# Peptides against a protein of PDB entry 3J47: the designs that were tried, part 1

No score or structure here was measured in a lab: all are predicted.

Target 1, 121 residues: chain A of PDB entry 3J47
Amino acid sequence: IRLTNQLKSLKGLQSKLKDVVEYLDKVINKELPINHTILGKLQDVFNLLPNLGTPDDDEIDVENHDRINISNNLQKALTVKTNDELMVIYISNLVRSIIAFDDLIENKIQNKKIQEQRVKD
Positions, changes and structure headers below are counted from each chain's first letter, unless a header gives other numbers.
Peptide ipSAE was made for these designs. It is ipSAE averaged over its two directions, with the distance scale d0 held at 1.0 Angstrom where the peptide's residues are scored. Compare it between designs on one protein only; published cut-offs may not apply.
A fold fails the geometry check if it doesn't show the stated peptide or something in it is severely misdrawn.

## One batch from the design tools (peptide; aimed at target 1 L13)

Design b1_p8_1 (made by RFdiffusion4)
Pose (drawn by RFdiffusion4):
Structure b1_p8_1 (pose): chain A 91 residues (1-28, 36-48, 72-121), chain P 8 residues (1-8)
Amino acid sequence: IRLTNQLKSLKGLQSKLKDVVEYLDKVIHTILGKLQDVFNLNNLQKALTVKTNDELMVIYISNLVRSIIAFDDLIENKIQNKKIQEQRVKD
Amino acid sequence: SSLDEVLS
């Protein structure tokens, strides 16, 4: 789902660029200003990425902890299944 | 986002 959403966003840019190119050919405004702003707003992320890296590490650790918890419950489930099997054999 | 507004 996230991917489909990202693609939609990129699709708009692609179509928007085509339109802009055609517009410029024909010319040979508010949208242009807006685009410029967006441009000014990955490059900048470069410095900002430094911080993001730290945060990404924290969210990785959290995911690891969750995985451990899930394993624990999984072991209990497996034990219960084994006990059920033993009871069936006895029967 | 500002990009979505521009693209809309």

Design b1_p8_1_s1 (made by RFdiffusion4, then SolubleMPNN; from b1_p8_1, 5 letters changed)
Fold by OpenDDE base, seed 3:
Structure b1_p8_1_s1 (fold): chain B 121 residues (1-121), chain A 8 residues (1-8)
Amino acid sequence: as target 1 above (121 residues)
Amino acid sequence: TLLDELTQ
């Protein structure tokens, strides 16, 4: 039962990957207009793929070497671009957190001064 | 520093 369900799920994933390839081929052949929303979701999928390490140099069928190298270079380029985009988001969140911390310090200093004034009156 | 003012 468990193994049969895993095989069925894997066949379902393979079918969906084939549908994505067929869509990309139609876009490359100019049969379909470029949909930036679909292209963005495909980029997100490629970024969520674990770095499928360059197949160890021992499994490269010599006939696919150029296609595998192009795919690996594209995957590396997408991963680098996404790392850079995530870095900009991280830095932006860090800066916002520093500003919010500074505002918290200033608010505590002001509250301390107000309490010291109320104890003198 | 602002941190020293927070700890006082």
Scores: peptide ipSAE 0.029, ipTM 0.725, DockQ to the pose 0.010
OpenDDE base, seeds 1, 2, 4, 5: peptide ipSAE 0.023, 0.020, 0.026, 0.026; ipTM 0.679, 0.662, 0.684, 0.720

Design b1_p8_1_s2 (made by RFdiffusion4, then SolubleMPNN; from b1_p8_1, 6 letters changed)
Fold by OpenDDE base, seed 1:
Order: structure tokens, then sequence, then C-alpha cells
Structure b1_p8_1_s2 (fold): chain B 121 residues (1-121), chain A 8 residues (1-8)
């Protein structure tokens, strides 16, 4: 029962991975438009995957080395893209905060000048 | 402004 359920779950995962590959192939072939929401969720899945490029040192068949290197390069490219997207969001929020603080400082300076004028009259 | 000081 436990092994049969694990095998069923693994076959279900394999089917879903095949559906993702078929979707990506259609996007690469320009048969479907790029959906940034699907790609973002796929990036999140990849960022949560433990390093797909450490085969435990116990099964290095030389034919898998090229596929592992391609997977590692893809994982690095997705991580870099995610870091760049997060950096742009962070900078945008920082700039918005700086503008809001500048406006607050200017308003405080103007209010102080108006009060100093009213005390001289 | 604080923005002018950051752009210098």
Amino acid sequence: as target 1 above (121 residues)
Amino acid sequence: TLLDDLTQ
C-alpha cells in the first residue's frame, strides 16, 4: 500500500511535469503567447527545488552529466532572473519612500516658515 | 530637495 501510493504520486508528478514541458515547447515554438504568471509560478517551483545538480555521488552515469549541467544552468538563470525582479521591486519601493519623505520634509519646512511669519506679525 | 542631493 505505501509503495503503491508513492509510485502513484510519482506518476502523477511525472504527468504534470510532461504537461509543463509541452506548454514550454509550445511557447518556444511561438504556438502560444508567453504567460508571465505561469512562468513566475514555474520560477517559484524551481527556486524551491533542492539543487537538481547534486546527484548524490553514488550514480554518476557519464551520460547524465550533460543533462545535469543544463538543469543547473537553467536553475541559475531562473534564480538570477528572480533576484533581478525582486531588486527592481525593492528599488521601486525605496524610491517611492524617498519621494514621500522628501514631500514630508518640504511640508514640515513650509509649515515652520508659516509659523515663524505668524509670530513676527 | 533630498532628491537633488541624491542626484549630485
Scores: peptide ipSAE 0.068, ipTM 0.750, DockQ to the pose 0.013
OpenDDE base, seeds 2, 3, 4, 5: peptide ipSAE 0.051, 0.034, 0.028, 0.028; ipTM 0.757, 0.718, 0.661, 0.693

Design b1_p8_1_s3 (made by RFdiffusion4, then SolubleMPNN; from b1_p8_1, 5 letters changed)
Fold by OpenDDE base, seed 4:
Structure b1_p8_1_s3 (fold): chain B 121 residues (1-121), chain A 8 residues (1-8)
Amino acid sequence: as target 1 above (121 residues)
Amino acid sequence: SLLDDLIN
């Protein structure tokens, strides 16, 4: 029962992966418009995948070299894109944190001025 | 700057 359920789940995953490939082929062929939400979720899936494209340098059969290069190029492209997206998010969060810090400084200066005025009266 | 006004 447990092994049969695992095999059924794996076959279900394989079917879903085939549907994703067919979708990507239709997008590449311009049969379907680019959906950035689907591509973003697909990128998240690839970022969660174990490193599919580092062969340990010891299994270079010549027929695998093209598939290995394609996988490495895909991982490199996904890594670069992920780094650029994360950079934009981190810059946006940094700017927000700086603004919040400036607001805190302004509030402290205002509070200091109010206290100085209360001591003078 | 606002920071200079806080330090002083």
Scores: peptide ipSAE 0.031, ipTM 0.718, DockQ to the pose 0.010
OpenDDE base, seeds 1, 2, 3, 5: peptide ipSAE 0.031, 0.031, 0.031, 0.029; ipTM 0.711, 0.713, 0.713, 0.713

Design b1_p8_1_s4 (made by RFdiffusion4, then SolubleMPNN; from b1_p8_1, 5 letters changed)
Fold by OpenDDE base, seed 3:
Structure b1_p8_1_s4 (fold): chain B 121 residues (1-121), chain A 8 residues (1-8)
Amino acid sequence: as target 1 above (121 residues)
Amino acid sequence: SLLDDLTQ
């Protein structure tokens, strides 16, 4: 039951990804106008994708080389930019966590000193 | 360090 539901969910995701590719092909072929709201959501999806490994330069058919290189360079540049933005957010959260930990240590030391004074009185 | 002061 659980494995069959996972396979059904993956097949549903694969169908939706095909529908997105077909939409993009129609936009590239000028059959549909560019929708900036769909393009923005697509950018958000690419920003959430972990490094789709650069397809090794050895498997791309020679007849589409210029459009595929521009697309791969743009995808790589977007992925690098997103990784750098996520890294800055991660470092900022790490620094905040370290500061909060240092403040907790200082508060615990001060509380220990106050208790030791109250036991001497 | 503040950590050393906590372990003393």
Scores: peptide ipSAE 0.030, ipTM 0.716, DockQ to the pose 0.010
OpenDDE base, seeds 1, 2, 4, 5: peptide ipSAE 0.024, 0.022, 0.026, 0.025; ipTM 0.671, 0.659, 0.676, 0.672; seed 5 fails the geometry check

Design b1_p8_2 (made by RFdiffusion4)
Pose (drawn by RFdiffusion4):
Structure b1_p8_2 (pose): chain A 91 residues (1-28, 36-48, 72-121), chain P 8 residues (1-8)
Amino acid sequence: IRLTNQLKSLKGLQSKLKDVVEYLDKVIHTILGKLQDVFNLNNLQKALTVKTNDELMVIYISNLVRSIIAFDDLIENKIQNKKIQEQRVKD
Amino acid sequence: MEEIIDNL
């Protein structure tokens, strides 16, 4: 789902670029200003990425903890299944 | 204008 959403965003840019190229050819405004703003707003992420890296590490650790908890419950489920099997054999 | 296209 996230991917599909990202693709829709990139699609708009692609179409928007084509339109802009065609517009320029024809010319040979508010949209242009807006685009410029967006441009000014990955490069800058470069410095900002430094911080993001730290935060990514934290969210990785959290995911690891969750995985451990899920394993624990999984072990209990497996034990219950074994007990059920043993009871069936006895029967 | 051309610059914006280049940037895109």

Design b1_p8_2_s1 (made by RFdiffusion4, then SolubleMPNN; from b1_p8_2, 5 letters changed)
Fold by OpenDDE base, seed 1:
Structure b1_p8_2_s1 (fold): chain B 121 residues (1-121), chain A 8 residues (1-8)
Amino acid sequence: as target 1 above (121 residues)
Amino acid sequence: MQKLVDLL
């Protein structure tokens, strides 16, 4: 349930990002007028986005060193959190597979006992 | 532990 909900949420985010790109492309192509309210909301979204960019090693402006370190720390924290979540998913799927295999063994043992009883009567 | 239980 959780993984399917995350996948559904990610697909929903991907669709919304595609709709934003398609809107921007139509604005660039002059098919749609520039809506400053949409652009402002998009700027607010970008301002709220954690800087997940690797600083291109080419923008070593000495004044951005604190922003670069914050970005790298945030990327590292997100990577660690994602890895921990993937590990929990992996272990959970492994445990579920072991339980389902145990249930399958028990069902085979029970079916064998029932067959052996039916051959003796 | 709780995250494992919530996924099982």
Scores: peptide ipSAE 0.015, ipTM 0.470, DockQ to the pose 0.019
OpenDDE base, seeds 2, 3, 4, 5: peptide ipSAE 0.016, 0.014, 0.012, 0.013; ipTM 0.484, 0.456, 0.429, 0.412; seeds 2, 3 fail the geometry check

Design b1_p8_2_s2 (made by RFdiffusion4, then SolubleMPNN; from b1_p8_2, 3 letters changed)
Fold by OpenDDE base, seed 2:
Structure b1_p8_2_s2 (fold): chain B 121 residues (1-121), chain A 8 residues (1-8)
Amino acid sequence: as target 1 above (121 residues)
Amino acid sequence: MQELIDKL
C-alpha cells in the first residue's frame, strides 16, 4: 500500500510541475497576463528547494566550496535514504517469496498424503 | 505473517 501511494503522489507532483511549465510558457509567449500572485508562490517554492546542483567541474569559485560540500552531502544522504528504502522493499519481497514457496511445499506434501491414502483404500 | 507483509 505505501509504495503505491508514493508512486501516486510522485505522478501527481509530475503533473503539477507540467502544468506550471505550461503556464510559464504561455506567460513568456504573452498568451496569458503575468499573475504576480502565482509568480510569488512559485518564487516561494524555489526558495524552499535545497541546492541539489551537481558540481559542474567548470565553476571555479573559491567561495562556493562549502556550498558544494553541503550539496554533495545532501545528495549522498538522499541516495543512502533511497537505497535503504529499496533494500527494505527487496527484503519484504524476498520474505513474501519464501512464504509463498513454503505454502507451495506444504500444499504438495498434503496432496501427496491424500494420494497415498486413496491408493491404500 | 501475511498481514504484516501486506502492511509493508
Scores: peptide ipSAE 0.023, ipTM 0.540, DockQ to the pose 0.016
OpenDDE base, seeds 1, 3, 4, 5: peptide ipSAE 0.023, 0.019, 0.006, 0.014; ipTM 0.546, 0.507, 0.481, 0.443

Design b1_p8_2_s3 (made by RFdiffusion4, then SolubleMPNN; from b1_p8_2, 4 letters changed)
Fold by OpenDDE base, seed 5:
Structure b1_p8_2_s3 (fold): chain B 121 residues (1-121), chain A 8 residues (1-8)
Amino acid sequence: as target 1 above (121 residues)
Amino acid sequence: MQDLIDKL
C-alpha cells in the first residue's frame, strides 16, 4: 500500500512536470503570452527544490560534476534575479509610499491655508 | 525590468 501510493504520487508529479515543460515550450515558441504569475509560481517551486547541486559528499561520480555545477549556477542565477526583482518591487513600493505621504502633507497644508482664509473673511 | 516598471 505505501509503495503503491508513492509510485502513484511520483507518476502524478512526472505528469505535472511534463505539463510545465509543455507550457514553457509554448511560451518560448511565442504560442502563449508570458504569464508572470505562472513564472513566479514556477520560481517558488525552484526555490523549494532541495539544492540539486550539493551531492551528499558520498556520490561524486566524475561525469555528474558538470551537471551539478550547471544546476548550482542556474539556482544561484534564479535566486540573484529573484532578489533583484524583489528589491525593485520593494524600492518602488517605498517610493510610492513616500510620494503618497508627501501628497498627504501638501493636502494638509492646503486645507490649513483654506481654513485660515475662511477665518479672515 | 521594463514590464515591471510599466505595471507599477
Scores: peptide ipSAE 0.019, ipTM 0.435, DockQ to the pose 0.025
OpenDDE base, seeds 1, 2, 3, 4: peptide ipSAE 0.018, 0.017, 0.014, 0.007; ipTM 0.564, 0.572, 0.478, 0.484

Design b1_p8_2_s4 (made by RFdiffusion4, then SolubleMPNN; from b1_p8_2, 4 letters changed)
Fold by OpenDDE base, seed 2:
Structure b1_p8_2_s4 (fold): chain B 121 residues (1-121), chain A 8 residues (1-8)
Amino acid sequence: as target 1 above (121 residues)
Amino acid sequence: MQELVDKL
């Protein structure tokens, strides 16, 4: 249940990001008037985004070294957390597959016993 | 066992 809800939430976020891009494109093309209330809310969202920048190896600015290290540590922490969540899902699916296989073996044993009884009567 | 796997 949890994974399906996460996937639904991520698809919902992706749809909302697409709606935002389409709005910005229409504003850039002058098809829609600039709404300062929408732009202010978008600015608030961007200000809340963690710096996830890949170090493009091409910006040698000595003042950004601490921001690059913080970004790399955050990206690594997110990658590790995602890998740990995927490992839990993998183990859960493996355990579910083992249980379903055990139930199949027990059902096969029971069916064999019923057949052996019907041949003796 | 199955109830724990369905809860994860």
Scores: peptide ipSAE 0.017, ipTM 0.529, DockQ to the pose 0.016
OpenDDE base, seeds 1, 3, 4, 5: peptide ipSAE 0.016, 0.013, 0.012, 0.012; ipTM 0.527, 0.486, 0.459, 0.430

Design b1_p8_3 (made by RFdiffusion4)
Pose (drawn by RFdiffusion4):
Structure b1_p8_3 (pose): chain A 91 residues (1-28, 36-48, 72-121), chain P 8 residues (1-8)
Amino acid sequence: IRLTNQLKSLKGLQSKLKDVVEYLDKVIHTILGKLQDVFNLNNLQKALTVKTNDELMVIYISNLVRSIIAFDDLIENKIQNKKIQEQRVKD
Amino acid sequence: SPLEELLE
């Protein structure tokens, strides 16, 4: 789902660029200003990425912890299944 | 996002 959404966003840019190129050919405004603003707003992320790296590490650790918890419950489920099997054999 | 607003 996230991927489909990202693609929709990029699609708009692609179409928007085509339109802009055609517009410029024809000319040979508000949208242009807006585009410029967006441009000014990954290059900048480069410096900002430094911080993001730290945060990414924290969210990795949290995911690991969750995986451990899930493994614990999984072990209990497996034990219950074994007990059920033993009871069936006895029967 | 600003890009979405531009595209709208």

Design b1_p8_3_s1 (made by RFdiffusion4, then SolubleMPNN; from b1_p8_3, 4 letters changed)
Fold by OpenDDE base, seed 2:
Structure b1_p8_3_s1 (fold): chain B 121 residues (1-121), chain A 8 residues (1-8)
Amino acid sequence: as target 1 above (121 residues)
Amino acid sequence: TPLDDLLK
């Protein structure tokens, strides 16, 4: 239930982001008039986003072709970091499951020994 | 192994 709701929420966010991109493309292509109310709300969203384009302070000056590469590099770095973090969580849960299985085996062996002692008395 | 003792 919780994971299904998170996936549904993420799919809903992805759909909304696609609709925003399609709207911006139509505005850039002059197919739609600029709506200042929508643009203001998009600016508010961008101001609430973590800086998806700052490698630490030292290169203010690369012309309009490198903004796409910097955004792609940080998106790639965030994707790699997220994959590595998910891998550590997965391994940690696997180890916990193995320990819990070992404890179950030990408890079953101990219970068998206690029953065998009660049959000898 | 503890697993072999579970299967016996």
Scores: peptide ipSAE 0.043, ipTM 0.761, DockQ to the pose 0.009
OpenDDE base, seeds 1, 3, 4, 5: peptide ipSAE 0.041, 0.041, 0.041, 0.040; ipTM 0.744, 0.764, 0.757, 0.754

Design b1_p8_3_s2 (made by RFdiffusion4, then SolubleMPNN; from b1_p8_3, 4 letters changed)
Fold by OpenDDE base, seed 4:
Structure b1_p8_3_s2 (fold): chain B 121 residues (1-121), chain A 8 residues (1-8)
Amino acid sequence: as target 1 above (121 residues)
Amino acid sequence: TPLDDLLQ
């Protein structure tokens, strides 16, 4: 039961991947308009793909070499773009954390001043 | 600095 369900799920994923390739081919051939929402979701999927390895340069038939190089160059370009986008998000989160830490310092200083005043009265 | 005032 579990293995049969995994195989069925994998076959379903393979069918969906084929449907995506056929869609992309139609978009490349200008048979369909570019949908930026679909393209964005595909970019998110490619960014979640494990590094589709550089096939060791020793097993590539010349006809597969161009497709594999295009795939690797696209994956590399998406990985670089995602790294830059993540860097901006992480810097933004770091700045927010620094501001929240500064607010915590100011609150602690104010609380210390209030306690020192209460000890003098 | 505000950080030095936190450490005192």
Scores: peptide ipSAE 0.049, ipTM 0.772, DockQ to the pose 0.010
OpenDDE base, seeds 1, 2, 3, 5: peptide ipSAE 0.043, 0.047, 0.046, 0.043; ipTM 0.746, 0.763, 0.772, 0.761

Design b1_p8_3_s3 (made by RFdiffusion4, then SolubleMPNN; from b1_p8_3, 3 letters changed)
Fold by OpenDDE base, seed 3:
Structure b1_p8_3_s3 (fold): chain B 121 residues (1-121), chain A 8 residues (1-8)
Amino acid sequence: as target 1 above (121 residues)
Amino acid sequence: TPLEDLLQ
C-alpha cells in the first residue's frame, strides 16, 4: 500500500513536470505568449530545488547534452541568484538585530542611571 | 562603547 501510493504520487509529479516542459517548449517556439506569472512560479520551483549536482558529463545522452547543459547552467544561475538574494536578506536581518541589541544596551544603561538617581533621592 | 558602559 505505502510503496504503491509513493509510485502513484511520483507518476503524478512526472506528468506535471512533462506538462511544464511542453508549456516551455510552446513558449520557446513562440506558439504561446510569455506569461510572466507562470515564469515567476517556475523560477520559484527552481529556487526550491536542491542543487541536484550536474549529472557527471559521463551520464548524459549525447542527443540531450545541449538541453541538459543549458538547463543545468540556468539552474546553477538561478541557485546562485537566490543564494545572493538570501544573503542580502540575512545581512539585513543581522544588521537589524545588531541595532536592536544596541538599543537594548542603551535602554539598560538609561534604566541603571534612573535607578541610581532614585536611590540618592 | 555602550556595551563597556553597561559592564561598568
Scores: peptide ipSAE 0.046, ipTM 0.780, DockQ to the pose 0.009
OpenDDE base, seeds 1, 2, 4, 5: peptide ipSAE 0.038, 0.034, 0.044, 0.029; ipTM 0.750, 0.744, 0.767, 0.715

Design b1_p8_3_s4 (made by RFdiffusion4, then SolubleMPNN; from b1_p8_3, 3 letters changed)
Fold by OpenDDE base, seed 3:
Structure b1_p8_3_s4 (fold): chain B 121 residues (1-121), chain A 8 residues (1-8)
Amino acid sequence: as target 1 above (121 residues)
Amino acid sequence: TPLEDLLR
């Protein structure tokens, strides 16, 4: 049961990937206009793909080698760009967290001073 | 530092 469901899900994914390739081939051949919304979603898909390492050059059928190398280089370039964008977001959130922590410390110091003054009056 | 002032 589990293995059959995994195989069915994988076949369903393969069909969807084929439909995406057919769409891209029609766009490349100028049979369809460039849709920036579809290209944006496709970029999001490539950005969510794990770094499937470049298959070592020794196992790719010579007729698909140029298309697969271009696709792998594009995927790698998109993943690097996304990692750099995520790094900038992470650093920005880290800096905000440090500032908020510093403000919290300063507020605690001020509250301590106010309490010490109220105990003396 | 503000942290050092909190620990005092």
Scores: peptide ipSAE 0.048, ipTM 0.783, DockQ to the pose 0.010
OpenDDE base, seeds 1, 2, 4, 5: peptide ipSAE 0.042, 0.039, 0.045, 0.029; ipTM 0.764, 0.759, 0.770, 0.719

Design b1_p8_4 (made by RFdiffusion4)
Pose (drawn by RFdiffusion4):
Structure b1_p8_4 (pose): chain A 91 residues (1-28, 36-48, 72-121), chain P 8 residues (1-8)
Amino acid sequence: IRLTNQLKSLKGLQSKLKDVVEYLDKVIHTILGKLQDVFNLNNLQKALTVKTNDELMVIYISNLVRSIIAFDDLIENKIQNKKIQEQRVKD
Amino acid sequence: SLLDEVLE
């Protein structure tokens, strides 16, 4: 789902660029200003990425903890299944 | 977002 959403966003840019190129050919405004602002707003992320890296590490650790908890419940489920099987054999 | 508004 997130991928489909990202593609939709990129699609708009692609179509928007084609339109802009055609517009310029015909010319040979508010949208242009808006685009410029967006441009000014990955390059900058480069410095910002330094912090993001730290935060990514934290969220990786959290995911690991969750995986351990899930494994624990999984072991209990497996034990219950074994007990059920033993009871059936006895019967 | 600004990007969405510009692209729409």

Design b1_p8_4_s1 (made by RFdiffusion4, then SolubleMPNN; from b1_p8_4, 3 letters changed)
Fold by OpenDDE base, seed 1:
Structure b1_p8_4_s1 (fold): chain B 121 residues (1-121), chain A 8 residues (1-8)
Amino acid sequence: as target 1 above (121 residues)
Amino acid sequence: SLLDDLLS
């Protein structure tokens, strides 16, 4: 019973992964538009996966080595893309903060100049 | 502005 339920759950996961692959193939072939929300959720899944690039050295079937290398290259590409997107958000927030500080400094300089004029009159 | 100096 326990083993049969685990096998059924694994087969269900395999079917869902197949549906994801078929979706990605259609997006690559331009049959479907890119859905950034789906891609973001897939990226979150890949970021939560333990490094699929360290199969314990004890299960190296030579035929799986090419699939593992492809998976590692994909995970690396997704991680780089995430890092670049986060960096753009960080830079955008930094620039907004700098502008707000520049405006604050200019307003303080203007206010000081107005006060110094009023003391001379 | 500091922004002009950063963008120049």
Scores: peptide ipSAE 0.051, ipTM 0.748, DockQ to the pose 0.014
OpenDDE base, seeds 2, 3, 4, 5: peptide ipSAE 0.049, 0.041, 0.042, 0.032; ipTM 0.749, 0.718, 0.717, 0.724

Design b1_p8_4_s2 (made by RFdiffusion4, then SolubleMPNN; from b1_p8_4, 4 letters changed)
Fold by OpenDDE base, seed 2:
Structure b1_p8_4_s2 (fold): chain B 121 residues (1-121), chain A 8 residues (1-8)
Amino acid sequence: as target 1 above (121 residues)
Amino acid sequence: TLLDDTLS
């Protein structure tokens, strides 16, 4: 249930991001009038995003090609970190499910022993 | 438990 809801939410976010790109393309092409309220809300979203394209303050002289490589490295590092966090959550849920299954087996064994004792008395 | 026997 939780993972399915996260995947549904992520698909919903992806659809909304596509609608935003299509809106921006229509505004750039002058097919739609500029809506300053929508642009203000988009600016608020961009201001909340981590700056994926700044080299750390120590490389002010990197050609535009090296800035793209650094942004790709940070994006890759964030993707790896997110994948590792999801893997730890998956393993933790798997271990909890195995423990709950072991407890169920032990409960079944105990119930069987109690029934066998009641038939001997 | 069966878990202890599998982890040993």
Scores: peptide ipSAE 0.062, ipTM 0.773, DockQ to the pose 0.012
OpenDDE base, seeds 1, 3, 4, 5: peptide ipSAE 0.050, 0.057, 0.038, 0.029; ipTM 0.745, 0.753, 0.710, 0.668

Design b1_p8_4_s3 (made by RFdiffusion4, then SolubleMPNN; from b1_p8_4, 3 letters changed)
Fold by OpenDDE base, seed 1:
Structure b1_p8_4_s3 (fold): chain B 121 residues (1-121), chain A 8 residues (1-8)
Amino acid sequence: as target 1 above (121 residues)
Amino acid sequence: TLLDDVLS
């Protein structure tokens, strides 16, 4: 019973991974428009995957080593892309906050100057 | 502005 349920779950995961591959192939071939929300969710899945490039050193079939290296390079490329996108969002929000503080400081300086003029008259 | 003074 436990082994049969694990095999059923693994087959269900394999089917879903096939549907993702077919979607990505259609996007690469320009048959479908790029959906950034789907790509972001896929990227979150890849970032949550335990490092798929360390199969325990006990299952190194030499034919799997090239597929593992490709998977690691893809995971690294996706993680770098996520980090760069998050950095751009962070910097954009930081710059927006700095501008808003500059405008607030300038408004306070102007208001102070107007009050000091009214006290001299 | 304070921003101009930091960027200069």
Scores: peptide ipSAE 0.068, ipTM 0.790, DockQ to the pose 0.012
OpenDDE base, seeds 2, 3, 4, 5: peptide ipSAE 0.068, 0.055, 0.029, 0.043; ipTM 0.781, 0.746, 0.675, 0.756

Design b1_p8_4_s4 (made by RFdiffusion4, then SolubleMPNN; from b1_p8_4 with E5D E8S)
Fold by OpenDDE base, seed 4:
Structure b1_p8_4_s4 (fold): chain B 121 residues (1-121), chain A 8 residues (1-8)
Amino acid sequence: as target 1 above (121 residues)
Amino acid sequence: SLLDDVLS
């Protein structure tokens, strides 16, 4: 029962991966518009897959080596792209946090000035 | 700096 359910789940995953490939082929062929939300989720899936394509250099079947290099190059390209996208998001959040901190500083300075005026009256 | 004005 457990093994059959795992095999069924794996076959279901394989079917979904095939549907994703077919979708990507249609996007590459310009049959479908680029959906950035789907591509983002696909990138998240690839980032959760830490090791699709580094066999240690010891299983050289020449036909696997080209597919492995393509998979590694794709993962590396996705990792670099994701890192750049995350960097932009983190910089944007950092800038927002700096602005909010500056606003807090200005608010504290104003409150201090108001308190100093109230002590002089 | 504005930070120095808060820390002083």
Scores: peptide ipSAE 0.027, ipTM 0.685, DockQ to the pose 0.010
OpenDDE base, seeds 1, 2, 3, 5: peptide ipSAE 0.025, 0.024, 0.027, 0.025; ipTM 0.678, 0.666, 0.685, 0.685

Design b1_p8_5 (made by RFdiffusion4; failed a check: too like the target's own chain)
Pose (drawn by RFdiffusion4):
Structure b1_p8_5 (pose): chain A 91 residues (1-28, 36-48, 72-121), chain P 8 residues (1-8)
Amino acid sequence: IRLTNQLKSLKGLQSKLKDVVEYLDKVIHTILGKLQDVFNLNNLQKALTVKTNDELMVIYISNLVRSIIAFDDLIENKIQNKKIQEQRVKD
Amino acid sequence: GKLQDVIN
């Protein structure tokens, strides 16, 4: 789902670029200003990425903890299944 | 050009 959403966003840019190229050919405004702003707003992320890296590490650790908890419950489920099987054999 | 770069 996230991927589909990202593709839609990129699609708009692609179509928007084509439109802009055609517009410029015909010319040979508010949208242009807006685009410039967006441009000014990955390059900058480079410095900002430094911080993001730290935060990514934290969210990785959290995921690991959740995986351990899930494994614990999984072990209990497996034990219950074994006990059920033993009871059936006895029967 | 800038927009093409962004897209690439």

